# Peptides against a protein of PDB entry 6J07, part 31

Target 1, 107 residues: chain A of PDB entry 6J07
Amino acid sequence: GQRGWFCGSVSQDLRQFWVAEGGTISDPRAADFLFSCDASHPDTLRIYQSLDYIEDNATVFHAYYLSAVANAKIKNSVALGHFILPPACLQKEIRRKIGSFIWEQDQ

## One batch from the design tools (peptide; made by RFdiffusion4, then SolubleMPNN)

Design b2_p13_8_s1 (from b2_p13_8, 5 letters changed)
Fold by OpenDDE base, seed 1:
Structure b2_p13_8_s1 (fold): chain B 107 residues (1-107), chain A 13 residues (1-13)
Amino acid sequence: as target 1 above (107 residues)
Amino acid sequence: SLLERHKKYLAKL
């Protein structure tokens, strides 16, 4: 589906882009996609602490994905899997293994 | 683990 939840850390421009592309905005429980720009934002922390997330029924994506899609020249060239936003406690280990996150590179 | 869980979704892993 195309239902998305947005952390307060996500700009209005990115939210508007989502809607312009045919998406709708919903609460986290009904959302197909969860977007955030800050793993430490209280809104995102509440997601990480939720039963849905703990039980592996939810994934948080960095909203920079939407910027990448907006700027892409080739359809389907942007892989959502590159934009998983993990909890802060995992980020150092992930960076050690694969390097900086894509949103940090183009920031 | 949380790390292993995220590995399955991260394209670079």
Scores: peptide ipSAE 0.151, ipTM 0.743, DockQ to the pose 0.131
Fold by OpenDDE base, seed 3:
Structure b2_p13_8_s1 (fold): chain B 107 residues (1-107), chain A 13 residues (1-13)
Amino acid sequence: as target 1 above (107 residues)
Amino acid sequence: SLLERHKKYLAKL
């Protein structure tokens, strides 16, 4: 499906792009995709604390994915898996293993 | 994969 939930940290522009591409916006429980730009935002923290997330039935993605899709030169060339947004407490360890996150590389 | 690594780290919490 194309149901998405958005943290308050996600810009209206990215939300509008999602809808323009055929997506709909829903609550986290009904959403197929969860988007955030800030692992420390209260909205995102509530996701990490949710039963679905704890039971490994949910994944949070960085909304920069949508920007990458919008700017992609090759269709389907943007891998969603590269945009998994882990809890802040895990990010340092993950960076040590895989390097800086994609959304951090141009900053 | 990144997802599997993510799961691995979360399992330590």
Scores: peptide ipSAE 0.123, ipTM 0.713, DockQ to the pose 0.165
Fold by OpenDDE base, seed 5:
Structure b2_p13_8_s1 (fold): chain B 107 residues (1-107), chain A 13 residues (1-13)
Amino acid sequence: as target 1 above (107 residues)
Amino acid sequence: SLLERHKKYLAKL
């Protein structure tokens, strides 16, 4: 199964969608997918500070991915890679190179 | 660096 962790910044609606699609909710250490809507939220910051993340064994994704999946007209048309949520300190540089993040475009 | 680490994901876009 797909195990996910959710930052407190993620709505209950998106969490419910995850479960409805067959996912389970777990602690960050057991999770295969980490979702957040705020790179500066304390929960997310703890992830960035964790050994798993520092050692590149974890990736944080913006939870807007789930909303995009829920509204997708074509199954598997939403690329998870577009929703990687970097630490806030990197976002400005990334935007300079690739433009605004997808979750910012659709807001 | 963190930036280089993330570049490998961004390059796949």
Scores: peptide ipSAE 0.143, ipTM 0.735, DockQ to the pose 0.132
Fold by OpenDDE base, seed 2:
Structure b2_p13_8_s1 (fold): chain B 107 residues (1-107), chain A 13 residues (1-13)
Amino acid sequence: as target 1 above (107 residues)
Amino acid sequence: SLLERHKKYLAKL
């Protein structure tokens, strides 16, 4: 099964899509996937401060991934790795190396 | 480093 946690910054529509695709919603410690739309949201900040995240046992993804999947013509054509949501302190460096994030390009 | 940690997940890196 697919267990997901959602930051308060994620819309109900995206949460509903997750469930419609067979996912369930859980607390962060039980979740296989952590979704957020805002690295500065208090919910997401708590993830970054958690022991699981610090120990590299968790990754936060931008929930725009779900929108991309919903609109994809080919199953599994959307690369989850393009949607990692890093802490704010790393975003400038990442943009310098690989350019703007995907969720910023389509806004 | 935190940056190196994230590099392994980013497809473009």
Scores: peptide ipSAE 0.146, ipTM 0.739, DockQ to the pose 0.163

Design b2_p13_8_s2 (from b2_p13_8, 5 letters changed)
Fold by OpenDDE base, seed 5:
Structure b2_p13_8_s2 (fold): chain B 107 residues (1-107), chain A 13 residues (1-13)
Amino acid sequence: as target 1 above (107 residues)
Amino acid sequence: SLLERLQKYLAKL
């Protein structure tokens, strides 16, 4: 099943899309996918500070992934890996090496 | 490290 947690920074519209696609919404400990639109949001920061995340048992994705899927002609054409949302402290270095994030390019 | 973990994920794309 697709169990997702959503940061308060994620719109209700994207949450509804998740549910419409067969997903459920749960707390972060039970969730398979963690979505956020803001790495600096308190909800997301708590995830980064959690033992699950520190021990590599959790990954946060930018919720723009859901928007991309919703607008895609082929749903599986959107790569989830492109939407990994790292802590703010790492983003500058990542941009330097790889370039701007997908959600920044499509804005 | 977390950065290395991220790079690993990105390399698979």
Scores: peptide ipSAE 0.032, ipTM 0.634, DockQ to the pose 0.146
Fold by OpenDDE base, seed 4:
Structure b2_p13_8_s2 (fold): chain B 107 residues (1-107), chain A 13 residues (1-13)
Amino acid sequence: as target 1 above (107 residues)
Amino acid sequence: SLLERLQKYLAKL
């Protein structure tokens, strides 16, 4: 499916792009994809605290993925996995081992 | 891959 939930931190433009590409917007529990631009936003924090997320049945992605897709020559060339948005408590360690997140590089 | 590496951390949640 292509149901997406959006944190309040995500711009309306990115939401509109999602819909324009055939996606729908739903509540977190019904969503296939969860998008956020801020791991510390209250909306996103509620996701991280949810049973679905804790039980590894949900993944939060940085909404910059949608911007990357919109600007890519080949849309499916953008790897969704590069846009996993982990909780803030894990980001420091991830940066240490893997490097800066892709959405931080293009700022 | 990056995804695999990230998944290792997510599994700790």
Scores: peptide ipSAE 0.031, ipTM 0.628, DockQ to the pose 0.161
Fold by OpenDDE base, seed 1:
Structure b2_p13_8_s2 (fold): chain B 107 residues (1-107), chain A 13 residues (1-13)
Amino acid sequence: as target 1 above (107 residues)
Amino acid sequence: SLLERLQKYLAKL
């Protein structure tokens, strides 16, 4: 499905794009996709603290994914997996091993 | 750990 939850850090434009592409907006428990632009936002922190997330049944994605999709010329060229948004406490180590996140490169 | 899970997801790409 295309049910999405959005952190308060996500702009209305990106939310509207999601809906325009056929998505719906739901609460985190019902959502198929969780979007955020800020790992430190209270809304996102509540997700990280949830049992579903701790038990690896939820994943938070950076909403910049939607911008990348909107700007992509080739259909299906944007990999959602590259936009996983981890908790702030893990980001430094990830950058050390893999490099800067995609949303940091393009902003 | 969460870090290991993230690395696993990234490895699938």
Scores: peptide ipSAE 0.032, ipTM 0.633, DockQ to the pose 0.152
Fold by OpenDDE base, seed 2:
Structure b2_p13_8_s2 (fold): chain B 107 residues (1-107), chain A 13 residues (1-13)
Amino acid sequence: as target 1 above (107 residues)
Amino acid sequence: SLLERLQKYLAKL
């Protein structure tokens, strides 16, 4: 399905885009996709602390994915996997091994 | 898939 949860860090414009593209907005437990713009936001921290996330049954994505889709000539050219938003405590190590996150790169 | 591989990689860090 296309049920999405949004952290308070995500703008209303991106939420509206999600709905305009056929998505619905739900609570985290019912959502198919979890979107956030801030791994340190209290809403996102609650997700990281949830049993679903700890048991690897949930993934948080950076909401910049929606911006990339909105601006892409071919929507399927945007890889969702590049927008996984890990907890803040892991980001430094990830940058060291893989490089800067796509939402941190110049456009 | 890329998503699965990335998630597994992140879980091992």
Scores: peptide ipSAE 0.032, ipTM 0.636, DockQ to the pose 0.181

Design b2_p13_8_s3 (from b2_p13_8, 6 letters changed)
Fold by OpenDDE base, seed 3:
Structure b2_p13_8_s3 (fold): chain B 107 residues (1-107), chain A 13 residues (1-13)
Amino acid sequence: as target 1 above (107 residues)
Amino acid sequence: SLLEKHQKYLAKL
């Protein structure tokens, strides 16, 4: 399925793109994909502390993924796995290991 | 450590 939940940090444009591409918007529990632009946003923090997330049954993705898809020249060339949005407390260590996140580049 | 506590997050990367 293509049910998505969106943090309040995600722009209306990206939400509209999701719907335009055939997605629907749902609550976090029913969603297949969780999108956020801010790991520190209260909405996202509630995801990180949710039972589904704690039990490793959920993943938060940075909504910039949708922008990348919209701008991609090759269909299906954007890897969702590159857009995992981890809790803020881990981001510095992750940057040390793999470099800056894709959504932070060219800013 | 924090990293061990949150190893599951790193493992998803």
Scores: peptide ipSAE 0.083, ipTM 0.685, DockQ to the pose 0.139
Fold by OpenDDE base, seed 4:
Structure b2_p13_8_s3 (fold): chain B 107 residues (1-107), chain A 13 residues (1-13)
Amino acid sequence: as target 1 above (107 residues)
Amino acid sequence: SLLEKHQKYLAKL
């Protein structure tokens, strides 16, 4: 499915793009995709603390993915896997291993 | 949907 949950940190424009592309907006438990622009936002923190996330049944993605998709609609494909948004406590270690996140590069 | 046509590699880091 294409049910998405959005952290309060995500702009209305990106939410509207999601809907325009056929997505629906739902609560986190029903969502197939979880989008956030801020791993430290209270909404996102609640996701990281949820049983679904702890049990590895949920993944948070940076909403910049939607912006990348919008810009690449007539261009190249975009890999969702490049936009996994890990908890803030892990980001430093991840950057050390793989470099800066893609949403930090195109800003 | 358009979004579903994109590459999806879903693995938590």
Scores: peptide ipSAE 0.037, ipTM 0.632, DockQ to the pose 0.086
Fold by OpenDDE base, seed 2:
Structure b2_p13_8_s3 (fold): chain B 107 residues (1-107), chain A 13 residues (1-13)
Amino acid sequence: as target 1 above (107 residues)
Amino acid sequence: SLLEKHQKYLAKL
């Protein structure tokens, strides 16, 4: 399915785009995709602390993915894997290995 | 671990 959960840090525009593309919005336990714009937001922190996440049954993605999809010229050309939003404690190490996150490059 | 989880995804990039 295409059920998504959205952190409070995600704009209404991106949520509306998700719905316009055929997605639905649900609670995080029922969601197929978890979107956030802030790893330190309380909503996202609760995800990181959940059993589903700890047991590797959940992944948080940066909602900028939806913006990239909206602007893509070729369908399915945007790789979701590039938008994984890790907990803050891992971000520094990840940046050292692969560089800045894609959502930070347009800043 | 969380690190291993993300390393797995990074390896696919």
Scores: peptide ipSAE 0.101, ipTM 0.704, DockQ to the pose 0.134
Fold by OpenDDE base, seed 5:
Structure b2_p13_8_s3 (fold): chain B 107 residues (1-107), chain A 13 residues (1-13)
Amino acid sequence: as target 1 above (107 residues)
Amino acid sequence: SLLEKHQKYLAKL
């Protein structure tokens, strides 16, 4: 199943879309997917500080992924890997290497 | 560097 956790920064609409597509909402420890719209939000920061994340057992994705899927003509045409949301402290360096993030380009 | 310090995070990309 698709168990997802959502940062408080994620809109209710995106949460509803997740559920409509067959997903469930759970706490971050049980979740298979972690969604956030703000790497600096306290909820997301707690994820980055968690043992699961530090031990590479968790990945945070930008919730804009769900919006992209909702608007896509082909559902599987949106690559989840392009929506990995790294900690804020890394983003500037990452942008220098690979350019702006997808969610920044489409906004 | 920041990249070296946080290599484990970069590995997720």
Scores: peptide ipSAE 0.075, ipTM 0.683, DockQ to the pose 0.139

## One batch from the design tools (peptide; made by RFdiffusion4, then SolubleMPNN)

Design b2_p14_1_s1 (from b2_p14_1, 6 letters changed)
Fold by OpenDDE base, seed 3:
Structure b2_p14_1_s1 (fold): chain B 107 residues (1-107), chain A 14 residues (1-14)
Amino acid sequence: as target 1 above (107 residues)
Amino acid sequence: SKRAELRKKALAEA
């Protein structure tokens, strides 16, 4: 099964989509998928401060990934790697190299 | 672990 954790910044609609697709919601230590819409949200900050994250045993993904999956015409066409949500301190440099994040392009 | 595999996959795609 797919176990996910959700930051408080993630809408109820996206959480419901996750569950509708067969996912379950767990605490961040048990979850394999960690979703957030805000790297600066206190919930997400606590993830970045956790031992799992510090030891490179955790990755936070932007929850917009779920919206992209929901709207995808081709199954498995959405690349999870495009939705890595890094800490705010790294985002400026990343934008400089690869441009705006995919979740920012329609804002 | 599943989490480790997800990380590996995601980083390869990034």
Scores: peptide ipSAE 0.585, ipTM 0.933, DockQ to the pose 0.791
Fold by OpenDDE base, seed 2:
Structure b2_p14_1_s1 (fold): chain B 107 residues (1-107), chain A 14 residues (1-14)
Amino acid sequence: as target 1 above (107 residues)
Amino acid sequence: SKRAELRKKALAEA
């Protein structure tokens, strides 16, 4: 099964979609997927400060990934890598180099 | 681990 953790910034609708698709919700240490909509949310900040994250054993993904999956017309067409959510302190520089994040773009 | 594989996949796609 797929275990996910959700920051408080993630809507209940997206959490419900995750469960409806067969996922379960767990604590961050047990979860395979870590979802957030706000890199500055206290819940997400705690992830960034965790030993797992510092040692590159954790990745936070923007929960908009789930919205994209829900609306995708072709299965597996949504690239998880486009939804990596880095700490806020790095986002400005990343935007400068790569451009705006997908969750910030008009669909 | 699954988490490690997800990270690897994600980084490759980024």
Scores: peptide ipSAE 0.584, ipTM 0.933, DockQ to the pose 0.771
Fold by OpenDDE base, seed 5:
Structure b2_p14_1_s1 (fold): chain B 107 residues (1-107), chain A 14 residues (1-14)
Amino acid sequence: as target 1 above (107 residues)
Amino acid sequence: SKRAELRKKALAEA
């Protein structure tokens, strides 16, 4: 089973898709997947401030990943790594090196 | 752990 946590910034539709695909929703400490649509949302900020995250034991993914999966022709064609959501303080430098994030392009 | 595996996978794809 896949356990996920969702920031309040994530729509109910995406949460429902997660559950429909067999996922469960849990607290962030128990979750394997941490989804957010806003690195500046208080919920997400709490993740970044958590001991798990600071110790590199957690990764936040942009919830647009779920939209991409839902629309993918091939189930495994969506690269999870393209949806890593870093803290806002790092995003500018990342954009400078690799360009805009995928969720920004497809908005 | 699954979380660690996901992290490794994600970083490899990034």
Scores: peptide ipSAE 0.587, ipTM 0.934, DockQ to the pose 0.767
Fold by OpenDDE base, seed 1:
Structure b2_p14_1_s1 (fold): chain B 107 residues (1-107), chain A 14 residues (1-14)
Amino acid sequence: as target 1 above (107 residues)
Amino acid sequence: SKRAELRKKALAEA
């Protein structure tokens, strides 16, 4: 199955969508998908500080991915990779190179 | 692992 963890910054609606699509919610260590809407939220910061993340064994995704999936007409047309949520210290450099993040464009 | 494969896929798409 698909096990996900959610930062406190993620709305209940998106969490409910995840479950409705067959996902389950678990703690960060057990989860395969880690969702957040705020790189500066304490919950997300704890992920970035974890050994799993430091050793590149964890990836945080912006929860807007779920909204994009919900609105997609073609199955599998939404690229998960476009929703990687890096720590705040890296975001400015990324924006300078490739532009604003998808979730920022639709805000 | 599932997480490792997920990360690999995501990085390839980014």
Scores: peptide ipSAE 0.585, ipTM 0.932, DockQ to the pose 0.764

Design b2_p14_1_s2 (from b2_p14_1, 7 letters changed)
Fold by OpenDDE base, seed 2:
Structure b2_p14_1_s2 (fold): chain B 107 residues (1-107), chain A 14 residues (1-14)
Amino acid sequence: as target 1 above (107 residues)
Amino acid sequence: SKRAELRKRALAEA
């Protein structure tokens, strides 16, 4: 099974979609997927400060990934790598180099 | 691990 953790910034709709697709919800240490919609949310900040993250054993993904999957016409067509959610301190430099994040382009 | 594989895949796609 696929285990996911959700920041408080993620809507119930996206959480429900995860469960409907066969996922379960767990604490961050047990989860394979870590989802957030806000790198500055206290829940997400605690992830960035964790030993797992510091040692590169954790990755936070923007929960908009789930919305993209829900709307995808072809299975496996959504690139998970496009939804990496980096700490806020890195986002400005990343945007300068490669442009706006995908979750910012539809608003 | 599953998490390690996800990270590897994500970094390759980024």
Scores: peptide ipSAE 0.612, ipTM 0.938, DockQ to the pose 0.766
Fold by OpenDDE base, seed 3:
Parts: sequence; C-alpha cells; structure tokens
Structure b2_p14_1_s2 (fold): chain B 107 residues (1-107), chain A 14 residues (1-14)
Amino acid sequence: as target 1 above (107 residues)
Amino acid sequence: SKRAELRKRALAEA
C-alpha cells in the first residue's frame, strides 16, 4: 500500500483522489509520500524542520503530481521527480537554472 | 525502505 501525508494546503479533492486510487493517509513519520501545495505553509515547514528531512530521509512532493497522474493519458508517464517541492529559500535559484516549476506553468 | 526508494527515484528523474 501507499501511505501519504498531506499538508493543510492540499485540497480535499486531491486527498480524495489519493484514497480513491488505493492510498491511505497517515502522519508524516509513517507516510512514504509527503504532499504539499505550499512550501511556506506551517505544516510543510514542520516537515522541513524534522529530523527525517534534515537527514535526507524525507522528500516533499507538490500535490499537483496527483492532478497530473489523474489527467495522464499514458500510465507511468508522470515523473515524480518533476514535483519535488524544495524549501522556499531554494526555489528562486532552481527557477533560474531550470525554469518555472511544473505546477506554476499553467497559472 | 519505501521512502528511501521514492527519494532515489525522484532524484534520478529530476
């Protein structure tokens, strides 16, 4: 099974999609997937401050990944790596080198 | 662990 944690910034629609696809929702320590839509949300900030994250044992993904999966025409065509959500302090530099994040491109 | 594998996968794709 796939265990996920969701920041309060993630809509109920995306949470419901996760469950509909067979996922379960758990606390961040037990979760394999950590989803957020806002790197500056207090819930996400607590993840970045956690021992697991500091020790590189956790990764936060933008929940837009789930929307991309829902809309994908080809199975397994959505790259999870494109949805890594880094702390806000790193995002400007990343945008400079790689461009806007995929979740920002349609906004 | 599953989480470690996910991280490895994600970083490889990034």
Scores: peptide ipSAE 0.610, ipTM 0.938, DockQ to the pose 0.770
Fold by OpenDDE base, seed 1:
Structure b2_p14_1_s2 (fold): chain B 107 residues (1-107), chain A 14 residues (1-14)
Amino acid sequence: as target 1 above (107 residues)
Amino acid sequence: SKRAELRKRALAEA
């Protein structure tokens, strides 16, 4: 099974899609997938400040990943790695080197 | 763990 946690910034539609696809929703300590739409949301900030995250035992993904999966024509064509949501303090430098994030392009 | 494998996959794709 796939256990996910959702920041309050994630819409109910995306949460419902997750469940419809067979996922379950749990607290962040038990979850394998951590989804957020806002790196500055208090819920997400608590993840970034957690010991698990600091020790590289947690990864936050932008929930737009689920939208991309929903719209994908080919199974497994969506790269999860493209949806890593880093803390706000790192995003400016990343955009300078690589460009805008996928969720910013398609929103 | 599942979380560790997800991180490994994600970093490889990033």
Scores: peptide ipSAE 0.612, ipTM 0.938, DockQ to the pose 0.766
Fold by OpenDDE base, seed 5:
Structure b2_p14_1_s2 (fold): chain B 107 residues (1-107), chain A 14 residues (1-14)
Amino acid sequence: as target 1 above (107 residues)
Amino acid sequence: SKRAELRKRALAEA
């Protein structure tokens, strides 16, 4: 099964989609997928501060990934890697090198 | 672990 954690910044609609697709919602330590819509949200900041994250044993993804999956016409066509949500302190430099994040382009 | 596999996949796609 797919175990996910959701920052408070993620809408109930996206959470419901996750469950409808067979996912379950768990605490961050048990979850394989960590979803957030705001790198500066206190919930997400706690993830970045966790030992799992510091030791590269956790990855935060922007929850817009779920919206992209929901709207995809081809199954498995959405690249999870495009939705890695790095800490805010890294985002400016990333944008400078590779451009705006996908969740910023579609809004 | 599944989490490690997801990270590997994600980094390869980024």
Scores: peptide ipSAE 0.613, ipTM 0.938, DockQ to the pose 0.766

Design b2_p14_1_s3 (from b2_p14_1, 7 letters changed)
Fold by OpenDDE base, seed 2:
Structure b2_p14_1_s3 (fold): chain B 107 residues (1-107), chain A 14 residues (1-14)
Amino acid sequence: as target 1 above (107 residues)
Amino acid sequence: SKRAELRRRALAEA
């Protein structure tokens, strides 16, 4: 099965979608998918400070990925890599090079 | 691991 962790910044609707699609919710150490909507949320900050993340054994994804999957017309057409949520300290430089993040474009 | 595979996939797509 697919194990996911959710930051407190993620809505209950997106969590319910994850479960409806067959996913389970677990602690961040056990989870394969780590979802957040806010890089500055205390829950997400704890992930960035964890040994797993520091050693490049963890990736945080923006939960908007799940919304994109829910609305996709073609199965497996949503690129997970477009939804990497980096720490806030890196976001300004990333936007300078590649532009705004997908979750910011639909605002 | 699944997490490592996801990371490689994501980085390749980014």
Scores: peptide ipSAE 0.601, ipTM 0.936, DockQ to the pose 0.767
Fold by OpenDDE base, seed 1:
Structure b2_p14_1_s3 (fold): chain B 107 residues (1-107), chain A 14 residues (1-14)
Amino acid sequence: as target 1 above (107 residues)
Amino acid sequence: SKRAELRRRALAEA
């Protein structure tokens, strides 16, 4: 099974989609997928400050990934890597180099 | 681990 943790910034609809697709919801230490919609949310900040994250044993993904999966017509067509949610301190430089994040384009 | 594999996949796609 797929275990996911959700920041408080993630809507109930996206959480429900995760469960409907067979996922379970877990605490961040046990979860394989860590989802957030806000890098500055206190829940997400606690992840960035955790030893697991500092030691590169955790990755936070923007929950918009789930919306993209829900709307995809081709299996495996959504690249998880495009939805890595970096800490706020890195985002401006990333946007300068590669442009706006995918989750910002449909807002 | 599953988490480590996800990280590798994500970084390869980024």
Scores: peptide ipSAE 0.604, ipTM 0.936, DockQ to the pose 0.766
Fold by OpenDDE base, seed 5:
Structure b2_p14_1_s3 (fold): chain B 107 residues (1-107), chain A 14 residues (1-14)
Amino acid sequence: as target 1 above (107 residues)
Amino acid sequence: SKRAELRRRALAEA
């Protein structure tokens, strides 16, 4: 099954969607998917500080990915890579090179 | 691992 962890910044609706689609919710060490809506949230910051993340064994995704999946007309049309949520300290430079993040565009 | 696969997939799509 798909194991996910959720930052406190993620709404209950998105968590419920995850479970409805067959996912389970676990602690961040056991989870394959790490979802957050706020790179500056204390929960997410703890992920960025973890050994798994520092050693490139973890990736945080913006939970808006789940909304995009829920609304997708074509299954598998949503690119997970578009929803990588980097630490806040890197976001300005990324925006300069690539543009606004997808979750910011739809807000 | 699944997490590693997800990372590779995500990086390829980014």
Scores: peptide ipSAE 0.602, ipTM 0.936, DockQ to the pose 0.767
Fold by OpenDDE base, seed 4:
Structure b2_p14_1_s3 (fold): chain B 107 residues (1-107), chain A 14 residues (1-14)
Amino acid sequence: as target 1 above (107 residues)
Amino acid sequence: SKRAELRRRALAEA
């Protein structure tokens, strides 16, 4: 099974989609997927400060990934890597090198 | 672990 943790910034709709697709919701330490919509949310900040994250044993993904999956016609066509949510302090540099994040493009 | 696999997958796609 797929175990996911959700920041409080993630809508209930996206959480429900996760469960509908067969996922379960767990605490951050037990979860394989860590979803957030806000790198500055206290929940997400706690992840970034955790030993798992500091030691590169955790990755936070923007929950918009789930929306993209829900809207995709082809299974597995959505690249998880496009939805890595880095700490806010790194985002400006990343945007400079790669461009705006995919979850920002339609805003 | 699955988490490690996800990280590798994500980094490969980034």
Scores: peptide ipSAE 0.605, ipTM 0.936, DockQ to the pose 0.793

